# Peptides against a protein of PDB entry 4AID, part 53

Target 1, 242 residues: chain A of PDB entry 4AID
Amino acid sequence: FDIKRKTIEWGGKTLVLETGRIARQADGAVLATMGETVVLATAVFAKSQKPGQDFFPLTVNYQEKTFAAGKIPGGFFKREGRPSEKETLVSRLIDRPIRPLFVKGFKNEVQVVVTVLQHDLENDPDILGMVAASAALCLSGAPFMGPIGAARVGWVDGAYVLNPTLDEMKESKMDLVVAGTADAVMMVESEIQELSEEIVLGGVNFAHQQMQAVIDAIIDLAEHAAKEPFAFEPEDTDAIKA

## One batch from the design tools (peptide; aimed at target 1 F144)

Design b2_p26_3_s1 (made by RFdiffusion4, then SolubleMPNN; from b2_p26_3, 11 letters changed)
Fold by OpenDDE base, seed 5:
Structure b2_p26_3_s1 (fold): chain B 242 residues (1-242), chain A 26 residues (1-26)
Amino acid sequence: as target 1 above (242 residues)
Amino acid sequence: SEIERIRAFLAEHREEIEALVAKHRS
């Protein structure tokens, strides 16, 4: 097995991105680990567009499997067959920053699936899932102009905390999730308690700075493990209007 | 958009925000 792995220290935790061991049938597949939280991201895309496809058919599905649910806070109430509120929310958190980064005119079906395999009760799988999805897309050969990074920022004892633990989050006055590229912030979600706009914006900057290490790690992994780019030529829609 | 607002503010207050981030970095 040609297993490729990138390991970085990130926010005082070890982030591992691994490819080549599992889900080889996917266009891209990444096993991501932070602490003892483990996610599998898979990216698959159709090699042709459906006739009459008018929109970009991207589906993102974040799921926490029942085998992991015994260690996932609130996991006991997972109804089989319907996404939880968390799963729906995190699917959107992953979708939002990646959707704009596909090459314009690409209307082949794309499916990203993030599966939580293990939860350590410290590291939330959402950020890890965003990172893993980004990495899987970068490995897939899909016309995706990533990578994205992601980070959660807390505010604890008057300081920014990168990817606070679930326990640290109880003391945090901020839950700020940021996703972006090397050059741009793509998504911000925030819950804040009586913090100045300056602190929040500083948190966005902090997140964007801290996610660069992840972006670089994905690039390094992709340099070694990415498939050849899918030969997609966007129809020059400007040439048809001339 | 919210993203555009954030980008504009980050650009305008870059030095101040960088100083804040440095001060409050854990």
Scores: peptide ipSAE 0.028, ipTM 0.551, DockQ to the pose 0.890
OpenDDE base, seeds 1, 2, 3, 4: peptide ipSAE 0.027, 0.023, 0.026, 0.027; ipTM 0.488, 0.577, 0.647, 0.573

Design b2_p26_3_s2 (made by RFdiffusion4, then SolubleMPNN; from b2_p26_3, 12 letters changed)
Fold by OpenDDE base, seed 3:
Structure b2_p26_3_s2 (fold): chain B 242 residues (1-242), chain A 26 residues (1-26)
Amino acid sequence: as target 1 above (242 residues)
Amino acid sequence: DEIARIRALLAERAEEIAALVAEHRS
């Protein structure tokens, strides 16, 4: 197998992005590891638009499969078939920042699947899933104007903490998830306990600064492992309304 | 748009926010 790997130190943890070993049938596939939490992101896109397709058919599916469930806090045997509340929320968390970054007029089916393979009980797979999904899309050849980075920011003992552990998050007055491109913040989700707007804005700034290393790592991986860009010419749909 | 508001505030207050972040790094 031609395995490409990028490794960075990120928030005092080792982030590994790997491609070429598994899911080679996908357009893009990335195995991402932070600590001992491991996720597989796959991106698949249709090479043609369905007749009469009027919207962009992006599906994002985050899954915490039963084989990883023995290492997921509160992971009782989830009934096969229905996403949990967590899986639904994380799927939306991944969808929100990536959806706007597809080329306007692209209406081919895109499926992003993020599967948690291992959980270390310290590092939440949601941020890792966002990073892996971004990387998989950048490798796929789809007309995706990424990468995005993502970060969680906590506020512990009067300081910003990058990607706090699940235990550190119990003491955190902030759960701030930020996603963005190199140039711009694209998504913010937050749960805040008695913090000023200034501290929250500082958290967004901190997240956006800290995710640059991840964005750079995805770019470096893509330069070495991306597929040829899919030849897509946007139909000038604005000309038909004139 | 909340994101547009956040971006504007970060741009307008860039020096103040940068100082705050520097003071509160772990």
Scores: peptide ipSAE 0.571, ipTM 0.956, DockQ to the pose 0.904
OpenDDE base, seeds 1, 2, 4, 5: peptide ipSAE 0.561, 0.558, 0.566, 0.556; ipTM 0.954, 0.953, 0.954, 0.953

Design b2_p26_3_s3 (made by RFdiffusion4, then SolubleMPNN; from b2_p26_3, 12 letters changed)
Fold by OpenDDE base, seed 5:
Structure b2_p26_3_s3 (fold): chain B 242 residues (1-242), chain A 26 residues (1-26)
Amino acid sequence: as target 1 above (242 residues)
Amino acid sequence: SEIERIQALLAERREEIEALVAAHRS
């Protein structure tokens, strides 16, 4: 197998993005690792639009399946078949920043699936899943104007902390998840306790600065492993106004 | 939108916010 791998140090942890070993039948597939947390992201897109398709059919599914349940908090109690509340929330966290980045007029079906393969009980798979999904889309050849980066920011002992551990988060006055492109913040989700707007804005800025290394890592991986771009020409919207 | 508000505030207060972040890095 032609395996491509990018490794960076990110917030005092090793982030690994790998492609070419698993899920090669997908348009894009990335195995992402941070600490001992491991996720697989796959991106698949239809090569034609369905007749009468009037909306962009993007589906994002984040899942923590039973095979990883022994390494995931509460995994023993997960009933097969229905997404948990966490899985639903994380699916939305991934969907929100990527949906606007598809080329306007592209209405082919796109499916992004993020599967947690391992959880180390320190590094939450949500951020890693966002990064992996971005990377998988960039490798796929889909008309996606990414990459996005993502970061979690905590506020511990009067300082910003990049991707705090689950234990550090217990002491954090901020749970701030940010996603964005190189140029712009695209999504913010936050739970904040007794912090000024300035500190929160600083958290967003800090996240956006820190995710640049991830964006660069995805670009580097894509330069070596991306499929040829899908030939998509947006319908000339100027012709419909005539 | 809320995201547009945040983007505008970050652009307007860039130097102040960058200084704040620099002062509070772990």
Scores: peptide ipSAE 0.521, ipTM 0.948, DockQ to the pose 0.907
OpenDDE base, seeds 1, 2, 3, 4: peptide ipSAE 0.488, 0.436, 0.452, 0.446; ipTM 0.941, 0.932, 0.935, 0.934

Design b2_p26_3_s4 (made by RFdiffusion4, then SolubleMPNN; from b2_p26_3, 12 letters changed)
Fold by OpenDDE base, seed 5:
Structure b2_p26_3_s4 (fold): chain B 242 residues (1-242), chain A 26 residues (1-26)
Amino acid sequence: as target 1 above (242 residues)
Amino acid sequence: SEIERIRRLLAENRERIDRLVAEHRS
């Protein structure tokens, strides 16, 4: 097996991005670890467009499967077959920043699946899942103009905290999730308790700066492990207006 | 401090940050 791995220190934790060991049938697959939280992201895309396809058929599915029950809070109560509210929300958090980064006119089916394999009860799989999904897409050969990074920012004891633990989040006055490229913020979600605009905007900037290390790590992994880019030529929509 | 550094960066890039937040905020 040609296993490629990138390891970085990120927010005082070790982030590991690995490819080549599992899910080799996917176009891209990344096993991501932070602390003892582990997620598998897979990206699969169709090699042709369906006849009459008029929209970009991207599906993002974040899953916390029952086999991880006992290591994931509430894992024992997950009903098979329907996403939980959390799974639905996290699927949207992953979808929102990646959807606009696909090449315009690409309408082949794309499926991103993020599966939580382990949860350490400290590191939330959502941020890790966003990072892993980005990495899997960058490895896949799909016409994806990533990578994206992601970060959660808390406000604890008058300071920004990168990717606060679940316990630190209980004391945090801010839950700020940011995703973006190297150059741009693509998504901001926030829950805030009576903080100034300056602190919140500073948190966005902090998140965007801190995610650069992750973006660089994904690029480094892709340089060593990415598949050849899928040959896709956008339809010259400008040629029809002539 | 790191907070002071962020505040300086925020002040320097306020218009850009405000625009990015406005465009990409849910």
Scores: peptide ipSAE 0.024, ipTM 0.575, DockQ to the pose 0.064
OpenDDE base, seeds 1, 2, 3, 4: peptide ipSAE 0.016, 0.191, 0.022, 0.230; ipTM 0.342, 0.727, 0.558, 0.744; seeds 2, 3, 4 fail the geometry check

Design b2_p26_4 (made by RFdiffusion4; failed a check: too like the target's own chain)
Pose (drawn by RFdiffusion4):
Structure b2_p26_4 (pose): chain A 242 residues (1-242), chain P 26 residues (1-26)
Amino acid sequence: as target 1 above (242 residues)
Amino acid sequence: LKEEVEEIAEEASEEGIEAWKEKLEE
């Protein structure tokens, strides 16, 4: 039972989100393609709380398979091993904006895994990885508040540029990743060539405008394919507090 | 619980890898 939101031509690149063919046993699994870079994002959460668990346990693992680029690993064991700098950075890049959007009071194990299956030498899977992770979370049925969008905004020839490719990044004076909900920017991360607060803030806002098409697309797929929502009421400590 | 969640996540990841390798072979 296969389902896509393949629409979203997004910033001139085709973004496809597919579910129901791969990884049916996960709560949420989305194969996401942008251009010809492909990641599988899976989301599983425990249906129970561990005794005495006192914080929300969430793990995000982002991993790149070297076959995603037609190469065998250079390591003595010819197999991927410990995460690289890029994999741990991207893992925090997904975790940061998601961790606060789970319902206050929820403390079940939640694991989201994103695996890079194909890299097209143009479209960085890191942003795509964020979007696919958000899509799988929505589909899983966990208490995860609305979808997240994300984008990289560059600054080339005096204009904002959405999701610039790796070659376009050589000419950019700004590298800004923004992830947000429909209402709000949730995170920023950047490296900037001494641009003003105004332009930087402009790029953040441009990104939040440009990522709406993605949130829409996730909401659309969730309308067709999401699992039943997991019932979770927080405790009404409201009367005790007053 | 953590182990169950990891097991399912690992199985789903391996399935995706295998299914994608089969597609690349086509």

Design b2_p26_4_s1 (made by RFdiffusion4, then SolubleMPNN; from b2_p26_4, 15 letters changed)
Fold by OpenDDE base, seed 5:
Structure b2_p26_4_s1 (fold): chain B 242 residues (1-242), chain A 26 residues (1-26)
Amino acid sequence: as target 1 above (242 residues)
Amino acid sequence: MSEEVQAKAKAAEEEGVKAFEEELKK
């Protein structure tokens, strides 16, 4: 088994990205750990486009399954059922920044699944899920122009806090989730308590700077473990307009 | 979505979940 692991210190916590141990039938699969929070991201894509496919069929499914070994906060026995509000929101948080990074004209089906395997009650699995999904896509060979990084930024005691704990978030005047590439911010989601625009913009910049270490970690993992890129030639959409 | 992509993604995730659960029991 060719297991590849990247470990970095990130916001005073150890982030681990692992591939090649589990979920190998996926095109990409990453086990991501931060503290004792653990997520599995899988990426699968169709090797052909469906006839008449007119849109890019990306689906992201974030799941907080109740594992017997970890108290997921609020995760009682969710029967196979409708996604929770949180699962729906986090699925969108993952979808939003990755969707525009697929090569234009790629209309093969893509399924990303992120499952929370363990929750430490300190580290929210949403950011970890975003990172893991990005890594899984980069490993998959899909025509994805990632990686993305992600970060949560708090404002506690007049300072930015990278990926605040759930307890620190109770004291935070900001819940700012940012996702981006090395070069660009792709998504911002924020809940702000009476902070200046300057502090919020500073938080976006702080997040984008702090996520570079994650982006670099995903790149390093992909250099050692990515599948061969899927040969995709976008149809020259300019030639069809002639 | 094709049943194939969804089935493969689901199978991969379910296997990974089981593998992790088995590791926690050791």
Scores: peptide ipSAE 0.400, ipTM 0.889, DockQ to the pose 0.807
OpenDDE base, seeds 1, 2, 3, 4: peptide ipSAE 0.386, 0.392, 0.393, 0.399; ipTM 0.884, 0.887, 0.884, 0.885; seed 1 fails the geometry check

Design b2_p26_4_s2 (made by RFdiffusion4, then SolubleMPNN; from b2_p26_4, 13 letters changed)
Fold by OpenDDE base, seed 5:
Structure b2_p26_4_s2 (fold): chain B 242 residues (1-242), chain A 26 residues (1-26)
Amino acid sequence: as target 1 above (242 residues)
Amino acid sequence: MSEEVQKKAKEAEEEGVELYREELEK
């Protein structure tokens, strides 16, 4: 087994990205840990486009499987069946920043799955799931122009807090989720209580700065563990207009 | 969606989940 692991300190917590041990049959697979919250992200893509495929068929499925009774909030019998509202929202939260980063004209099916394996009751698995999905895509060989990073920013006692705990979030006047590349913010989702636009914009900038360490960690992991890029030639849409 | 990509992703995730569970039980 060629297991690759990247470990960084991020917001006062240990972030671990691991590949090569679990789900190796996927195109990319990452086991990500922050504190004691653990997620598995897998990325699989079709090696051919379907005839007449007009849209990019990306599907993101975030799921919280409670293996340990009591360690996931609401962790009773998640009925096999319909995603919860949270799972649906987080699936969209992951989808939004990654979708525009695929090479234009790529219309092969892409499936990203993120499963919460463990929850520490402090670290929300949504941010970790975004990071893991980004890493899995970067490892997959899919024509994905990532990585993305992600961060949650709180506002507690007049300061920005990177990835506040669930308890700190109760005192936070801001729930700001940001995702982006090294160069650009791709997505902002925010719930804000009576804060100035200046504080919010400062929070976006803070998030984008803080996620660079994660982006760099994914790049370092990919340099050592990424599959060969899938040979995709975008149809030269400019050649059809001449 | 092709049943193949979804199936492969699901199987990969399910096997990964099971392997993780088996590791926690050791």
Scores: peptide ipSAE 0.389, ipTM 0.881, DockQ to the pose 0.798
OpenDDE base, seeds 1, 2, 3, 4: peptide ipSAE 0.357, 0.318, 0.358, 0.374; ipTM 0.867, 0.853, 0.869, 0.874; seed 2 fails the geometry check

Design b2_p26_4_s3 (made by RFdiffusion4, then SolubleMPNN; from b2_p26_4, 13 letters changed)
Fold by OpenDDE base, seed 2:
Structure b2_p26_4_s3 (fold): chain B 242 residues (1-242), chain A 26 residues (1-26)
Amino acid sequence: as target 1 above (242 residues)
Amino acid sequence: MREEVEAVAKQAEEEGVEEYRKRLEE
């Protein structure tokens, strides 16, 4: 196994991105760990476009396996049951920032799957899932103009907190999820309690600054482990409609 | 094509989960 690992300190926690051990049949696969929360992200894409494909067929599936006392349930694949509300929301949180970063005209199918393997009940797997999905796409060779980073920002005791724990979030006046590239904010989702717009905007800037370390970590991992880029040339016809 | 990509993604994820499970049992 050619295992590549990137480890960084991020928000006072160790973030680990690992590839090459697990799910190697995917185009990209990343095992991401923060605290004792663990997610597996896989990215698979079609090597051809379906005839008559009019839209970009990206599917993002975030799923939480039922944790029995932090253990992966053995044979309990959650049946192909309807996603929970949380799983649906997090799938959208991952989809929103990555969708616009695919090369225009790329209409091959892309499947991103993120599975929560372990949950420490402190570190929310949504942010970790966003990071892992970004990393998996960057490793895949798909025409993805990432990486994205992601961060949650809380407001606790009059200060910004990067990726607050679930317990810290109970005291937080802000739940701000931000995703972006090195250069741009791509997505903001916010729940706020009686905070000024200035504090919220400051939170977006704080998030974008703090996610740069994650972006750099994904780039470093990709430099050592990415597949050859898929040869895709955008058809000139989509450039003329501007 | 969709079904193939979805099947590969699902298989990769399922196998990955199983591989991780085995690693935790070691």
Scores: peptide ipSAE 0.478, ipTM 0.914, DockQ to the pose 0.791
OpenDDE base, seeds 1, 3, 4, 5: peptide ipSAE 0.285, 0.032, 0.077, 0.034; ipTM 0.837, 0.432, 0.649, 0.552

Design b2_p26_4_s4 (made by RFdiffusion4, then SolubleMPNN; from b2_p26_4, 12 letters changed)
Fold by OpenDDE base, seed 1:
Structure b2_p26_4_s4 (fold): chain B 242 residues (1-242), chain A 26 residues (1-26)
Amino acid sequence: as target 1 above (242 residues)
Amino acid sequence: MREEVEAKAKAAEEEGVEAYREELEK
């Protein structure tokens, strides 16, 4: 198989983005690794619009599958069932920043699936899942105006920490998740304990600066491995309804 | 159309997950 890989150092950890080995029937597929946390992101989109489709049908599914018995917190074979609260939350964290970046008037179905394959108990799969989903979409040929990057920012001992470990998070006064493009912040989600607005805004800026290396890594991967862009021309009538 | 895209996405993810599992067992 033609396997393409991009590796960067990010926040003192090795981030690996790989495509071409597995899930090849998807339009885009990325195996992403940070530390010993591993996720698979797939993107699939319809090549036609459903007649009378009036909204953009994007679905994002984040899943924590227990394949590594003992390394996923709660280690039980989740029976086929309702997503956990975490899975639902992370699915929304991925959806929120990517949804606005699709070309206006595109109303073909898009499915993004992110599965946690391994968890090291240090690197949270949510940030990695956001990055992997962004990369999978950029590889797919879908009319997606990404990439997005993502970062978690902590505040520990009076300093910003990029993608703090679960142990560092116990001491953190901030859980700040940011997603954005090269040019803009698209999403902020935050839990803050007794911090000034200045520190929080500084954290958003810090996150946006730190995610640029990830954005650049996705671009580099896409230049070598992206499918041809899907030929999509929005109808003029869809341009006017903004 | 929805069901086809969803089925394709599910199949791609399930195959990828299984392939990864098989690699870890080696």
Scores: peptide ipSAE 0.522, ipTM 0.925, DockQ to the pose 0.828
OpenDDE base, seeds 2, 3, 4, 5: peptide ipSAE 0.517, 0.511, 0.010, 0.529; ipTM 0.924, 0.923, 0.394, 0.928; seeds 2, 3, 4, 5 fail the geometry check

Design b2_p26_5 (made by RFdiffusion4)
Pose (drawn by RFdiffusion4):
Structure b2_p26_5 (pose): chain A 242 residues (1-242), chain P 26 residues (1-26)
Amino acid sequence: as target 1 above (242 residues)
Amino acid sequence: SLLEPPEELIEEAEEEVEEEVKELAE
């Protein structure tokens, strides 16, 4: 039972989100394509709380398979091993904006794994990885508040540029990743060539505008394909507090 | 329908983003 939201031509690049064919045993699994870069994002959460668990345990693993680029690993063991700098950075890049959007009071194990299956030498899978992770979370049925969008905004020839490619990045004076909900920007991360607060802030806002088409697209797939929502009521400590 | 974050969380996130943008602009 296969389903896509393949629409979203997004910033001139085709973004496809598919579910129901791959990884059917995960709570949420989405194969996401943008251009010709492909990642599988899976989301599983435990249906129970561990005794005495006192914080929300969430793990995000982002991993790149070297066959995503047609190469065998250079390491002595010719297999992927410990995560690189890029994999741990991208893992925090997904975890940061998601961790706060789970319902306050929820403490079940949640694991989201994103695996890079194909890299097209143009579209960085890091942003795509964020979008796919958000899509799988919505589909899983966990208490995860609305979808997240994300984008990279560059600054080329005096204009904002959405999801610039790797070659476009050589000419950009700004590298800003923003992830947000429909209402709010949830995270920023950037390296900037001494641009003003105004332009930087402008890029953040441009990103938040430009990522709406993605949140819409996730909401659309969730309407067709999401699992039943996991019932979770937080404790009404409201009367005790007053 | 999908859940939405409360205004308190949105306000906190906006304040944090504004602080990080100011730091990047320095």

Design b2_p26_5_s1 (made by RFdiffusion4, then SolubleMPNN; from b2_p26_5, 9 letters changed)
Fold by OpenDDE base, seed 5:
Structure b2_p26_5_s1 (fold): chain B 242 residues (1-242), chain A 26 residues (1-26)
Amino acid sequence: as target 1 above (242 residues)
Amino acid sequence: SLLRPPEELIKKWEEEVKRKVRELAK
């Protein structure tokens, strides 16, 4: 196996991005670990467009498998065959920042699947899943203008906290999820308790700064493990080759 | 080589984020 791994320290935790060990049948596959939370992201795309395809057929599916349910809060109540509310929300959370990063005119079917394999009850798989999905797409050869990074920001005792634990979040006045590229923030979702615009904006900026290390890690992994870019000519050359 | 979003999209996202932040803080 040609296993490629990138390891960084991120918010006082070790983030590991690994490819080449599992899901080799996918166009891109990344095993991401933070603490003892583990997710597998896979990206698969069709090599041709369906006749008459008029929209970009991207599907993002975040799944918390039943074998991991014993370690996932609320996991015991998962019904087989239907996404939970959490799975639906996280699937959308991952979808939103990646969808606009596909080259215009690309209408081949793309499927991103993020599977939670393990949960440590400290590190939420959603952020890790966003990072892993970004990495898997960057490895796939799909015409994806990534990577994206992602971060959760808390506000605890008058300070920003990067990727707060579930316990730290109980004391947090902010649950701010941010996604972006190296150059720009693309998505902000938040639940806040009476915080000023200045604090929220500061949190967005903090998240964007902190996710640069993740973006750089994905780039480094892609330089060593990415497939050849799929031969696609966009209708409009809005994509700048870096 | 990695693909990069065009500057026009970047600007659009920045404006949308600023709007979203204002909405969240209200």
Scores: peptide ipSAE 0.409, ipTM 0.899, DockQ to the pose 0.886
OpenDDE base, seeds 1, 2, 3, 4: peptide ipSAE 0.020, 0.015, 0.017, 0.014; ipTM 0.491, 0.360, 0.394, 0.408; seeds 2, 3 fail the geometry check

Design b2_p26_5_s2 (made by RFdiffusion4, then SolubleMPNN; from b2_p26_5, 9 letters changed)
Fold by OpenDDE base, seed 2:
Structure b2_p26_5_s2 (fold): chain B 242 residues (1-242), chain A 26 residues (1-26)
Amino acid sequence: as target 1 above (242 residues)
Amino acid sequence: SLLRPSKELIEKWEKEVKEKVKELAK
């Protein structure tokens, strides 16, 4: 196998992005690890548009495999064949920041699948899944204006915490999920407990600063492992060469 | 090479995010 790997320290944890060992049949595939939480993101896109296709057919599917279910909160109760509420929500969470980053006019079918392979009960696979999906798309050659980074920010004892553990989140007054490119934040979701606009905005900025290392790691991985860009001319000027 | 969003698109997103933050803090 021609394995490419990028390792960084991120929020006091080791983040590993790996390609080339698994799911080599995909256009892009990334195995991402943080702690002992492991996700596989795959990106596949059609090389032609279907006749009569009038919308961008992007599907994002976050799933937690049954073999990992015993190690995933709520995993024991998962029914085969239907996504759980969590899987549905996380699929949307991953979809939201990536959908706007495809070049206008691209209407080839794109499928992003994020599979949780292992859960350490500390590191939530949603953020890791966002990162992995971003990386997989950047490797795929699809006309994607990525990478995105993502981060969760907590507010614990009057301080921001990057990617709090599940236990730390119990003490957090904020659950802030942020996604963005190197240059801009583009998605913010939060549940907050009586926090000021200043604290929330500070959290967004903190997240954006902290995700730069992830974005840089994805770029570095792509420089070594990305497929040739799919030849496509956008309908607008939203996309520029990096 | 990778693609990136234009300056105009970035400015649009930044505006939307600022508005979202104001909404969240209410």
Scores: peptide ipSAE 0.544, ipTM 0.933, DockQ to the pose 0.837
OpenDDE base, seeds 1, 3, 4, 5: peptide ipSAE 0.021, 0.530, 0.006, 0.499; ipTM 0.428, 0.928, 0.350, 0.921

Design b2_p26_5_s3 (made by RFdiffusion4, then SolubleMPNN; from b2_p26_5, 10 letters changed)
Fold by OpenDDE base, seed 5:
Structure b2_p26_5_s3 (fold): chain B 242 residues (1-242), chain A 26 residues (1-26)
Amino acid sequence: as target 1 above (242 residues)
Amino acid sequence: MLLKPSEELIKKWEEEVKKKVKELAK
């Protein structure tokens, strides 16, 4: 197998991005590991537009399989077939920053699937899933203006914490999720207690700085493993060759 | 070869994020 792997240290944890072993039938597929949390992201896109397609048909599906969900705190046996509230929320969390990065006029079906394979009870699969989805899209050849990075920021004992553990989050006054490209923050979601705008803005900036290493890792992986770009002419000038 | 957003698009997103941060800090 032509397995490509990128490994970085990120927030005191080892992040591994791997392609070429699993889901080779997808346009892009990335196995991402942080600590002992493992996710598989796959990206598949149609090679033609359906007649009469008037919107961009992107589907993002985050899934915690029963074998992984049994280890997740508060994870009950999920009934087969219906996404949990968490799965729905995380699917939207991944969708929001990637949807605007597709070139205008591209209306081929795109399916991104993020599957949690393992959970270590320390590293939340949501951030890892965002990173993996970004990487899978960059490898796919789809007309995607990525990569994005993502980070969670906590505020613990008067300091920012990158990707706090589930235990550290209990002491955190902030749950800030940030996603962006190398050049720009695109998404901010947060649950905060009584924190100033200055602290929140500082957290966004901290996240954007910390995600650069992840963005660079995805770029490096794509340089060696990306498929040829799908031939598509955008309807506008929003997309530039990187 | 990867694609990236235009500077004009980046500026738009940055403005939206600044608004969102102000909303979160209320």
Scores: peptide ipSAE 0.532, ipTM 0.923, DockQ to the pose 0.835
OpenDDE base, seeds 1, 2, 3, 4: peptide ipSAE 0.503, 0.527, 0.520, 0.529; ipTM 0.920, 0.922, 0.919, 0.924

